# Ledger of designs, part 213: peptides against a protein of PDB entry 6O8C

Target 1, 262 residues: chain A of PDB entry 6O8C
Amino acid sequence: VGLRYEKISLPKIHPRYDLDGDASMAKAVTGVVCYACRTASTLLLYQELMRKGVRWLVELVKDDYNETVHKKTEVVITLDFCIRNIEKTVKVYEKLMKVNLEAAELGEISDIHTKLLRLSSSQGTIESSLQDISSRLSPGGLLADTWAHQEGTHPRDRNVEKLQVLLNCITEIYYQFKKDKAERRLAYNEEQIHKFDKQKLYYHATKAMSHFSEECVRKYEAFKDKSEEWMRKMLHLRKQLLSLTNQCFDIEEEVSKYQDYT

## One batch from the design tools (peptide; made by RFdiffusion4, then SolubleMPNN)

Design b2_p29_3_s3 (from b2_p29_3, 15 letters changed)
Fold by OpenDDE base, seed 4:
Structure b2_p29_3_s3 (fold): chain B 262 residues (1-262), chain A 29 residues (1-29)
Amino acid sequence: as target 1 above (262 residues)
Amino acid sequence: MEEEKETEKKLEEQAEEAKKLLEEQKLKE
């Protein structure tokens, strides 16, 4: 679930000179750009936290993989040992049958041998699955975390600082417009300065909103979408590892039942 | 979008007029 932010837009700026209207407009613009600064900071923080989470999850899944590989190896050793013991027993019984000993026990042992060989064949599927997982987790694999470093916004981009500079300029003009409003009427020169500052306010505001939309919001959304997709794939992979681990335990349990016959 | 462009154009025209007036005043001092 990504951070929800409200879509903000600049208020309509009327070209008409109006000290009361201009002060109110400037206040609204200040509020909008202030919100953009705070939102940009929050979006950046979220992405940085997500990058940490991504790195953590990669290491966790690698540990899970190594544990699964270890368990698989143990099961293979146990299974191979059991198969070799059963094969020796089969050979002994075959020799004994030639000397007129009971055929019923040989049939049961032969069936166990066949079952163990089937279990051994299933280990090949587990190994192939583990190899696939390893390839996906490898550098350049489908689950590589390179996107987390490339996508989105970064502290080095200084987007929040850039927006803050624009906000400071806008805030200064807003405070001047509050003073102008209090004067009720400006001299001609002061009126011209006010009109010029109104234009500056507009340029700063539009620049801030464009920067916010294009460099903060858009990049965040792209990062969010990629992170969600990647996270789903990683969680699925982790479930696959757990499934493979469980399969190893199932094989081990089945092998243990047959060890009593050896 | 069109209303914003029209407002921007009007504001730019006003800013240019204000700049011209300020420059003319500086030339007369």
Scores: peptide ipSAE 0.021, ipTM 0.537, DockQ to the pose 0.696
Fold by OpenDDE base, seed 5:
Structure b2_p29_3_s3 (fold): chain B 262 residues (1-262), chain A 29 residues (1-29)
Amino acid sequence: as target 1 above (262 residues)
Amino acid sequence: MEEEKETEKKLEEQAEEAKKLLEEQKLKE
């Protein structure tokens, strides 16, 4: 589950000159952009943490895969050995039957041989499944982690720093507007400066919010969506590996029942 | 992006002019 953030919007900026209103507006804008900076930082940290988690999970699943392949290989060797031994036994009993020995034992051994051959055929399906999993985990495969490096925001983008610069500019204007409010009335030239600063504040605020929305939030949401999709697929793959491992154990157990006949 | 930079430049120029006017008034006092 990704980080939840509140949707923020800039307060309405009135074009009318009002020292009290402008100070209040500037305070509100400062608060909104400050929240954007903090949120952007948090979203970045989350993504970096998730990237580490993704890399860790990839290695874990690769280890699981290798373990499953190893187990499968062991089972194949054991099964092939048992099949060869049973085939030798069948040949011996066929020779003994020619000398009038009990046909009932040959039937049982033949049935075991048939069962072992069926188990051997199932190994082909397991192998095919493992190959599919390997292809999905391979570079360029469907479960490659390349998206984690491409999607979202990165420290190198310096989004938080860019927002902080804009916040500093806005904060400076806010403090000036607090002073202007305290004066109650400004001289004509000071009034003109105040009006220009108000325009600058609007510009910085809109730039900050645009940057936050387009470069931080949008990219984060894309990263989040991709990560959730990828995570679901990886978890499913792990379940598949577990299933294959269990199938190998089941085959090994069945083969062990026939070892007394070999 | 270019239009935003032009607006920013105009705002900066206006602010600098306003500062100059303020300094000139202080010198006349």
Scores: peptide ipSAE 0.020, ipTM 0.550, DockQ to the pose 0.208
Fold by OpenDDE base, seed 1:
Structure b2_p29_3_s3 (fold): chain B 262 residues (1-262), chain A 29 residues (1-29)
Amino acid sequence: as target 1 above (262 residues)
Amino acid sequence: MEEEKETEKKLEEQAEEAKKLLEEQKLKE
């Protein structure tokens, strides 16, 4: 998952004065930096969309958590009620047994009581698991989304705008070099200007590519890697919540089998 | 060689798009 971009590099800039070569080089440089601008914009957009997705997923998982907690609470109440009723029944039968009445049924009820207590003990494990999940989702937890706001590139960085400024400068020089090429031969002063502009072109191009690589691509890759890792963990956590919910349903179903005895 | 030519063609197209954008900006100023 992620945007595929092509690795771009600046063409070789020859130091030799060549009007045709310089125009061609300038054209190529313009293309490369233009690609960098577009790519930077696309990478930024991707990250902004991912940030929205992250926020959405956090809320979704929080909802799942709350639902699981709610279900667990319902099961606990039902189970506790059933246990209390069975305990009352056990006490009654114990009294009857003292007078040699209904002794055969006491064993069955006692077995049910034991089973219910075992189910009750499993609730502790579910609770512990829910607490772990809650801690992971909490601020500062392992699944906190703070990275989404810190990592990567942001509109406020104005990377696209900065690259666009450099592209404009480069494009201007390219247009001049195209004119120079059309002249076929430049006067001494114009030749000197051309040489200076070539140096400026190199400077702007290098600055653009450096900025693109260091401030756009590198930060994007870091964001992407973190997002993938975080997403995997969040999906796993969601599966854990579903598992816990299913365990609650299983307990509820088991308890329902014994409700006829209460 | 063919991949390089395709890359060169893409770069040329991008350069032309950049030209158009610059011309549009000049018309707005």
Scores: peptide ipSAE 0.019, ipTM 0.509, DockQ to the pose 0.031
Fold by OpenDDE base, seed 2:
Structure b2_p29_3_s3 (fold): chain B 262 residues (1-262), chain A 29 residues (1-29)
Amino acid sequence: as target 1 above (262 residues)
Amino acid sequence: MEEEKETEKKLEEQAEEAKKLLEEQKLKE
């Protein structure tokens, strides 16, 4: 989910001295840069909220992981207990077979033992999968959240404040151009000041838009893309954990069928 | 960045000189 913003551009600045045109141009420039300031602030806020969301999701997935590990451990203990009991039973029946023919019962117990050993082998696969997940979540892993602190824009960059300073300079010139327009005609020296202010306006506006594009928008887009990719991977990881948990439940259910023989 | 700052400084200096000239003319009237 990304913020939609309108692509903004500076109006064409004509080199011709025109008090009415210059006032109108300055007004338009002020509006564009004002929009850039507000947009930059909104983009920053979005990123800060997303960083909070990332941290929250990491904690949630770690909890899911711990729950899955706990369930796996429980199943391993139960399974090992059942295997040991069946092995004891097999030994007893092997001794009894020397005295009385209970071959059919021994065969059944032996088959159960074989099935339990197969289930135990599947636990090894689950353990390997959990180790892989743990490695991915670990510091330096593929799903580390270090990117969230590096990518994008941050309050410490002071991008909004920098843009606001430029906007203030532009706004001051705009107000002067409104006054100049009201005078209808300027003296020679005042006309020269107006021309210099127009150059300053152009400089500040260009600097503002360049800063907005390169330091705000571009970095935001990079952050957005990275966050979307990372979140998709994390959600997939959660599904994997759920699958592993379900496999543990399935094994536990199967083992419970044989507990009556132990 | 440095070239832009130099240009900005030159423009500011020119604007200040123009303002001084205007003030001097007002004082002579």
Scores: peptide ipSAE 0.019, ipTM 0.546, DockQ to the pose 0.191

Design b2_p29_3_s4 (from b2_p29_3, 13 letters changed)
Fold by OpenDDE base, seed 4:
Structure b2_p29_3_s4 (fold): chain B 262 residues (1-262), chain A 29 residues (1-29)
Amino acid sequence: as target 1 above (262 residues)
Amino acid sequence: MEEEERLKKELEEQAEEAKKLLEEQKKLE
């Protein structure tokens, strides 16, 4: 779930010299760019938290993988031991059958042997699945977290600081426009300065909003999309690991039923 | 976008005129 932010746009700037209108416009611009600064900071924080979460999840899934591999290995050893014991028993009963002793029990033991061999064959599928998971989690694999370091915005980009500088410039002009409004009428030189500052305001605001849109929002959205895709795949992989673990437990349980015959 | 570009152009023209006037005044002092 990504952060929701409101789409912001700069107010219309009228070229006409109007002290009241210019003060109001400057106030609105200040508000918009202030929102952009706060939003950029929030978006950055979100991405940093997500990067931490990604790293945590990778380690968690690796631990789950190792546990599953260990369990699988344990089951394979147990299964192989059981198979060997049953095979020995089958051989003994085959010899006894040649002497016309205990033929009825041989059929049951042979059926158990067949079932165990089927279980053993299923271990190959589990192994293949684990190998696939390992390859996906490996460096350069499909579930590598390299995107988390490449996509989005980073503190080193100093986007928030850059926006803050522009906001400071805009705020200064806004305060001047408030003073100008209070004067009701400006001298010619002051009027020219006001007009020049209005242009500066526009320049700073446009630069801020462009920077916000292109360097903050766009990159955040790309990061968000990539993170959602990656998280979905990782969660699916984790479910697969759990499924494989459960399959190992199921096999172990079934094998335990036959251990009494060995 | 067209209206924004028009407004930008008007503001730029006004600023250029203001800058010229300020520079001329500085030369006369």
Scores: peptide ipSAE 0.019, ipTM 0.488, DockQ to the pose 0.719
Fold by OpenDDE base, seed 1:
Structure b2_p29_3_s4 (fold): chain B 262 residues (1-262), chain A 29 residues (1-29)
Amino acid sequence: as target 1 above (262 residues)
Amino acid sequence: MEEEERLKKELEEQAEEAKKLLEEQKKLE
């Protein structure tokens, strides 16, 4: 779930000289650009927090992986030990069989040996799965977090500061237009300045909103989409690790049934 | 801060240029 923001647009700027209208327009523009500044800041904060979360999750998943590998290793050792012991027992009973002793028990032990070997074969599949997961988590892998540092907006971009500069310029013009409105009528020279300032206002506002949309919102959306995709994949990977762990436990439990024969 | 100052300077320069143009237009009138 990403941060929700309202779609904002600049009010229509009428070319007609109107002190009341221009003051009202300037006020509206100031409000819109102010919103853009605040929104840009919020979007930046969100992304920074998400980056921290991504780093945290990566470490968590790596820990899960290591635990799974450890468990797998333990099971392999136990299973191998059990197999070796059963094989020794089989050899003993085979020798006894040569003298027509203990024939019935040999069949049972041999069956156990076969079952253990089947369990051992499953370890290869678990190992392959772990290797796949490792490759995905490795640098350059499908689940690498390099995107988190590349996508979106960053404090170093100084987008908020840039927008703030433009907002300051706009606000200054707005205050002047309030004064102009209070004068009710301007002298010719002041009127020309007002008209020029109106053009400046338009320029600053357009620049601000363009910057906001292209450098803040668009990049944020890209970051958000990438983060959601990555997060889903990471969660799925965690489930896979859990599944592998459970498989190891299942094997361990099965082996425990045969420990009395070792 | 450096980028902000750069942008501010650019805007100020544009404003001054525009003022100059306005003054020139007044001289032509």
Scores: peptide ipSAE 0.015, ipTM 0.431, DockQ to the pose 0.096
Fold by OpenDDE base, seed 3:
Structure b2_p29_3_s4 (fold): chain B 262 residues (1-262), chain A 29 residues (1-29)
Amino acid sequence: as target 1 above (262 residues)
Amino acid sequence: MEEEERLKKELEEQAEEAKKLLEEQKKLE
């Protein structure tokens, strides 16, 4: 997953004065920097969309967590109530057994009691798991989304705009070089201006490509890697929540079998 | 890298010459 982009490089710039060559070179440079601008814009858009997705997923998982906690609480209440009732029944039957009455039923009730206690013990494990999940989702936790605001590029960085300014400068020189080429031969002063503009072109281009590589591509890749890692962890966590929910339902179902004795 | 540095130097020299010419032209205008 992620945007594909082609690795681009500036064409070779020859220092020799050549109107045809310089026009061709300038055209190529313009193309490369134009590609960089477009790519930077696309990379930025991707990151912004991903940030929205991250926020959405966080809220979704938090909702799932709250639902699971609620269900767990309900089950605990029901289970505790059932246990208390069974314990009362056990006491009654124990008294009856002393007078040799209803002894056959005591074994069954005692077994039920034992099963319920086992179910109750499992609640501690569920609670511990939920607490772990909560800690991971909490601010500063392992699954915090703070990275989404820190990593990558942002609109406020104005990277695309900065590149566009450089592109405009380059394009202007390119158009001048096209005119120069059409003249076939320049006067001495015009030739010197051309040479000077060629230098400017070079510096603008190198600045653009450096900025693109260091401030756009590099940061994008870091963001991408972080997002993929985070996403995998979040999806796994969601599966854990579903598992815990199912465990709660299973316990509830089991308890319902013994409600006739309560 | 060496070739690039040579290129830069040559371009810089040309640029300086161009600047001088432009300044002279401006004085004549």
Scores: peptide ipSAE 0.018, ipTM 0.515, DockQ to the pose 0.638
Fold by OpenDDE base, seed 2:
Structure b2_p29_3_s4 (fold): chain B 262 residues (1-262), chain A 29 residues (1-29)
Amino acid sequence: as target 1 above (262 residues)
Amino acid sequence: MEEEERLKKELEEQAEEAKKLLEEQKKLE
């Protein structure tokens, strides 16, 4: 998962004065740095969209958690009520047993009571699981989204703008080299200017590519790796919540079967 | 990397020489 981009490198820049070669080289450099600028913009956009997605997913999972907690609470109340009623019924039948009445019915009610107590015991496990999930989703928890704000590149870094400035400088030199090539031969002063501009081109290009690699690509890759890891953990947590919700529904259904005895 | 550094050095030397020549010429004018 993530954006695919081509690995780009600068062409070889030879120190030899050659009007045709220098124009061709400058054209190639312009193309490479232009690609870097566009790629940096795309990588930034991807990260911004992912940050929005992360925030959205966190809120969604929190809502799921709250719904599960609510459902669990309802089931606990219903289950406790049912247990209390069954216990009252057991006491009544025990009194009747002293007169040798309703022995078969007492056995059935006792079995129901035992089943309800088992269901009640499972609620403790559900509660413990919910508490664990809550701790993981807390601001200081293992699934906090603080990494999304720290990792990667941000609009405030102005990486695209910085690359664009360098691209503009490179493009100007390229256009001059096209003119120089058209002249076929330069006067001594113009030749010296050309050589100097070639050096400037080299510095701008290397600066652009270094910035692209170190401040854009590297940070993007770090962000991508963190996002993938975090996403896997969040999806797993969501599955756990769903499992807990289903357990609550199963308990509720089981309790409903015994409500006629209470 | 070594070749790139060599080329960089050569370009830097040429640029500095060109700059000096241009400055000297401006002083004569």
Scores: peptide ipSAE 0.019, ipTM 0.497, DockQ to the pose 0.734

Design b2_p29_4_s1 (from b2_p29_4, 12 letters changed)
Fold by OpenDDE base, seed 4:
Order: C-alpha cells, then structure tokens, then sequence
Structure b2_p29_4_s1 (fold): chain B 262 residues (1-262), chain A 29 residues (1-29)
C-alpha cells in the first residue's frame, strides 16, 4: 500500500575549490532536489486522492448501513405480521379444544409460532449490532475520518512550492558553475563569488532535503500508516453490514416457509 | 500505481469502485 519512491541523499560536497568538481556536484544536487520536488508532488497527489477515496468509502459504508437498516425493517414487519397471525390462529384452536372440537393442526401451528419467536429474537441482535455500527460511523465515532484531514501533507502547506523555490536557487548556482567550469580559471573576485555560491548551494540543498524528509516524507508515511489502519477497520465494518444483511435474508426466507399458515 | 489509477476513476465507474475495493482488500491482507 502506498507509493513507491527511492530514498535520496545529497552527494558529498567537498570543501576544496574545484571548478570541474563543483559543477558536477551542483548538477547532482540539482538532480536530487528536483527529484524531491517531483516526489513531494506525487506524494501530495496520492494523499489527496486517498482523501477523496476515504470520503467515498465513508459514503459507501453509510449507504450499506441504510440498506441494511431498510432490509431489517422490512423483515421485522413481515415477521411481526406472521407472528400476530399465528398467535390468532393458536388462540382459535385452543378455544376449539376447550369445547372438544377438532384441533389436529394445533401442534404444528404451535411449533411454527415457536420458530417465529426465535427468529424475532435474532432480529433484536441484528438491531443491536446496527446501533453499534451507527455509533462507530458517527462523526465522533471510532471510524471518523478526521485523521484524513489532520495527517499527511496538504496543498495549503505549499511544500512543493517551497521546494521549488529552493530548487530554483540551486539551479541558478548550478548554471553559474557550468559557466565557471567553462572559464577554466576565475579571477580572484569571481573565485570568491564561486566559493560563496557553493556555500549557498549547500545551505539551500540542506534546507531542501530537511524539508523534504521532515515535512513531506515523514508526514506521508504517517498518513499512509493511519490510512491503512482505518481502511482495514472500514472494510471489516462493511463486511459486518453484509453479514447482517444476509442474516435478514435468511430470516426472510425462513418466514416465507410459513406464509401458508398465516 | 494501480491504486492511484483506480482512485482517479472512483467518481465515474462502478466497475473501478469494485476493483478498488478488491485491490484494497488484497493489499491490506
């Protein structure tokens, strides 16, 4: 689960003044920070898509819940109707027996009544389970998606933009170092500027890598971990809802066997 | 990734939604 990306590190920056080496180093640094920018953008996109997916999944599970509740209600109505009819029939037969009239079917009807009552008890368990699920899906429940808004990186953090600014600075120095390399030798003032720019390059690169690792990668990993945990719980919940729905269908099927007696 | 591709289609294709759920289950297993 999650995006694949390569671990990156800055190349070694030698303190020695070397126009060829400095140009090569600057090129490598530019490449690394460029990769960081692209990766940060990709990681951000992933998280935004995941947030969208999370919202979708929440709505999906809510729909499943509503369907299950609807089905349960339907079965309860049917079951209660059957129970009432059977109870009326039982009473009639009991009265007939009291006056010494035939009641050959009383035993069968009574057995059906007992079975229906057992089914009704099962419905109570289903209702309790649905109430538990409802509480978990509530805004303050255990399956709230607030983490998706809190964890990870967001567009408002402007991490990609911040890295891009640093990349621009680094790239500018790199291009200057290419020019310096082409000169083969620099005058004193230009040499001092080169050395100063090398220090700036180091500063920008270090800042970029620190920002990337701490504000992009680390937060992404935290988001990924939480998303995995949450999604597992949501999928389990969905399976529970499906199970409850199936139980309702099973009850409905069994009740249908007794329709001729109601 | 395949997951990202599926996410991009979540709002448009029910088939992709089902595939996403299946893939998610596999990835989380």
Amino acid sequence: as target 1 above (262 residues)
Amino acid sequence: SEVLELFEKLNFDEEFKEKFLKELEELLS
Scores: peptide ipSAE 0.023, ipTM 0.624, DockQ to the pose 0.009
Fold by OpenDDE base, seed 3:
Structure b2_p29_4_s1 (fold): chain B 262 residues (1-262), chain A 29 residues (1-29)
Amino acid sequence: as target 1 above (262 residues)
Amino acid sequence: SEVLELFEKLNFDEEFKEKFLKELEELLS
């Protein structure tokens, strides 16, 4: 489900001065933070791609909606015309019945009229459904895509760049620790510098991991969950629109059967 | 993935759909 990534953690940092241990620790820290940088970049790319997909889907659904509305309008016009004609016919036959003329035909025409009125009522239901869909797709509606701009991480957040800066600082210290290890023993002054650098490395590493977890991973997960939920709703909406369109076609076909009586 | 499966069911234009799905597959692989 979504983009896969591995959980990462910093290695244990010992307070003891140990050139070999410190070099190994620094190497491990560099690796972890490097992974965080790459992962953050990938997560960002994924979200940007999804945002593009969201925009595309919104446009598709709006097009589907407009087509459905257009078809519904056409059917309403046709149906209303047919109803008016049948009503005129009914009036004529009613007058004929008063003079004891053919009664058998009036019943059939009256039944057709009743069926047409029922179809007209169905159009009202379709209209209501379309209005509901429109409201859901409107700005501020339940299916608005504003969440896509609010949730997750964005390039403007500069998360990857911030992590990269920290990685650079850590890497520099790591390379120094490699040199220190090669010396096997440091003079007093260099030893003190090494100890201070170790503290800096710890600070940068902790900051990087905190930033990665809180500003990258957490927000990505929220975005992913929201996007999947929204996508499912949009797919369902498209199916609803298709159903409404088909209902319009069915009504149109049925009305065509009665046009010969008008 | 769940997201990829959802997009496969969408009626995108063929050009966009192909490109989009390919990119997703690459990212998720």
Scores: peptide ipSAE 0.024, ipTM 0.637, DockQ to the pose 0.010
Fold by OpenDDE base, seed 5:
Structure b2_p29_4_s1 (fold): chain B 262 residues (1-262), chain A 29 residues (1-29)
Amino acid sequence: as target 1 above (262 residues)
Amino acid sequence: SEVLELFEKLNFDEEFKEKFLKELEELLS
C-alpha cells in the first residue's frame, strides 16, 4: 500500500582536491538530489489524491448513514402501527374469551403480539448502533477526517520548491566543476574558489537530503499509516451500516407476515 | 502506487465507486 520509492543516500565526498573526481562526485550528487525532488513531488501528489479520496469516502458513508436512518424510521412507524392494531385486536378477543369464544384465535394473536414486541426491542438496538456510528462520524469523533488535513505534506509547505532551489545551487556548481575539469589545471585563485564551491555543494546536498528525509519522507510515512488505519475503519463502518439496513429489511419482512391481522 | 492508481481513475460512476471500494478493502486486508 502506498507509493514505492528507492532509498537514496549521498555519495562519499573526498576531501582531496581532484578536478576529475570532484566533477564526477558533483554529477552523482546532482542525480541524487534530483531524484529526491521528483520523489517529493510524487509523494505530495499521492497525498493530495488520498485527501480527495478521503473526502469522497466521508460523503459516501454519510449518505449510507442517512439512508439507513431513513429506512429505520420507516420500519419503526410501520411496526408501531402494526403493534397498536394487534393490541386492539387482543383486547377484543380477550372479551370474547371470557364467554368461551374463539380461544384458539386469541392464542394466535397473542403470539403475534409477542413477536412484534420482540421486533420492536431489536429496533432499540439498531437505534443505539446508529447513534454510535453518528458519534464516530461527527466532528471530533473517532472517524473524523481532520487527520487528513494535518498529517503528511501539503502544497503550502513548499517542500518541492525548497528542494528545487537547493538542486539549482548544486547543479550550478556541478556545471562549474565540469568546466574546471575541462581546464585540466586551475590558477591559484580559481582553485581556491573550486574548493570553496565544493564545501557549498556539500552544504546544499546535506541540507537537501535532510529536508527530504525529515520533511517529506517521514511525514509521508506518517500520513500513509494514518490513512490506512482510517480507511480500514471507514470500510468496516460502511459494512456495519449495511448490516443495520439489512436488519431493518428483515424486520419489515417479518411485520408484513402479520399484516393480515391488522 | 496501487491506491494512487485507483484514486486517479475514480469518477462519478457508481459502479466504478463500488469496485474501487472493493479493491480498497482487498488492499487494506
Scores: peptide ipSAE 0.022, ipTM 0.605, DockQ to the pose 0.009
Fold by OpenDDE base, seed 1:
Structure b2_p29_4_s1 (fold): chain B 262 residues (1-262), chain A 29 residues (1-29)
Amino acid sequence: as target 1 above (262 residues)
Amino acid sequence: SEVLELFEKLNFDEEFKEKFLKELEELLS
């Protein structure tokens, strides 16, 4: 789950003035920061796609919920109708018995009535479960998707752009160090500039890596972990809804067996 | 990357969506 990326680190920067070494070091730094820029971009893209998926999944689960509620309502209506009819039948047979008329079927009908009432009680449990699910999906509930907007990196953070600026500075110094290397030896003034640029390179590189690690990678990892947890819960909730729907179907099927008595 | 590729196609047809959910469940389990 998530994107695979290579853990990167800056090469060691030696304080010693060395045109060949400095050029090589600068090249390596450029490569590392370049990778950081690309990685930051891909991590951002992943998060944006996940946010889209989160929104979609929320709507999907809400639809599942509504379908389950609808099915439950249908079954409740059918069950209540059947119960009322059986109760009327029971009353008729009871009256017949009071006037010394035979009603051998009364016991069977009464048993059916009892069974229907048990089924009705199970609908209460389903209702309670649906209410629980509704509460979890509600704003501020356990399955709220507010985290998706808060966690991770966002385009508005401009992290990729910030890294790119630093990369540009680093690249410029790298190109200069290539030129310096080609000169074999620098005059005093140029040597001093080279040394100062090396300090700037260090500054830009460390800033880039710090930004990448703290503002890109860390936040991405937090987002990824939160998304995985949330996705598992949402999928489980969907399974619960399906289970409740199946229970409604089971009740409906059971009720259908008794319709001949109504 | 597999999850990423699937999410790129989230708004496709319903059949794909269900397949995606199944695949996601397997990946997250």
Scores: peptide ipSAE 0.023, ipTM 0.620, DockQ to the pose 0.009

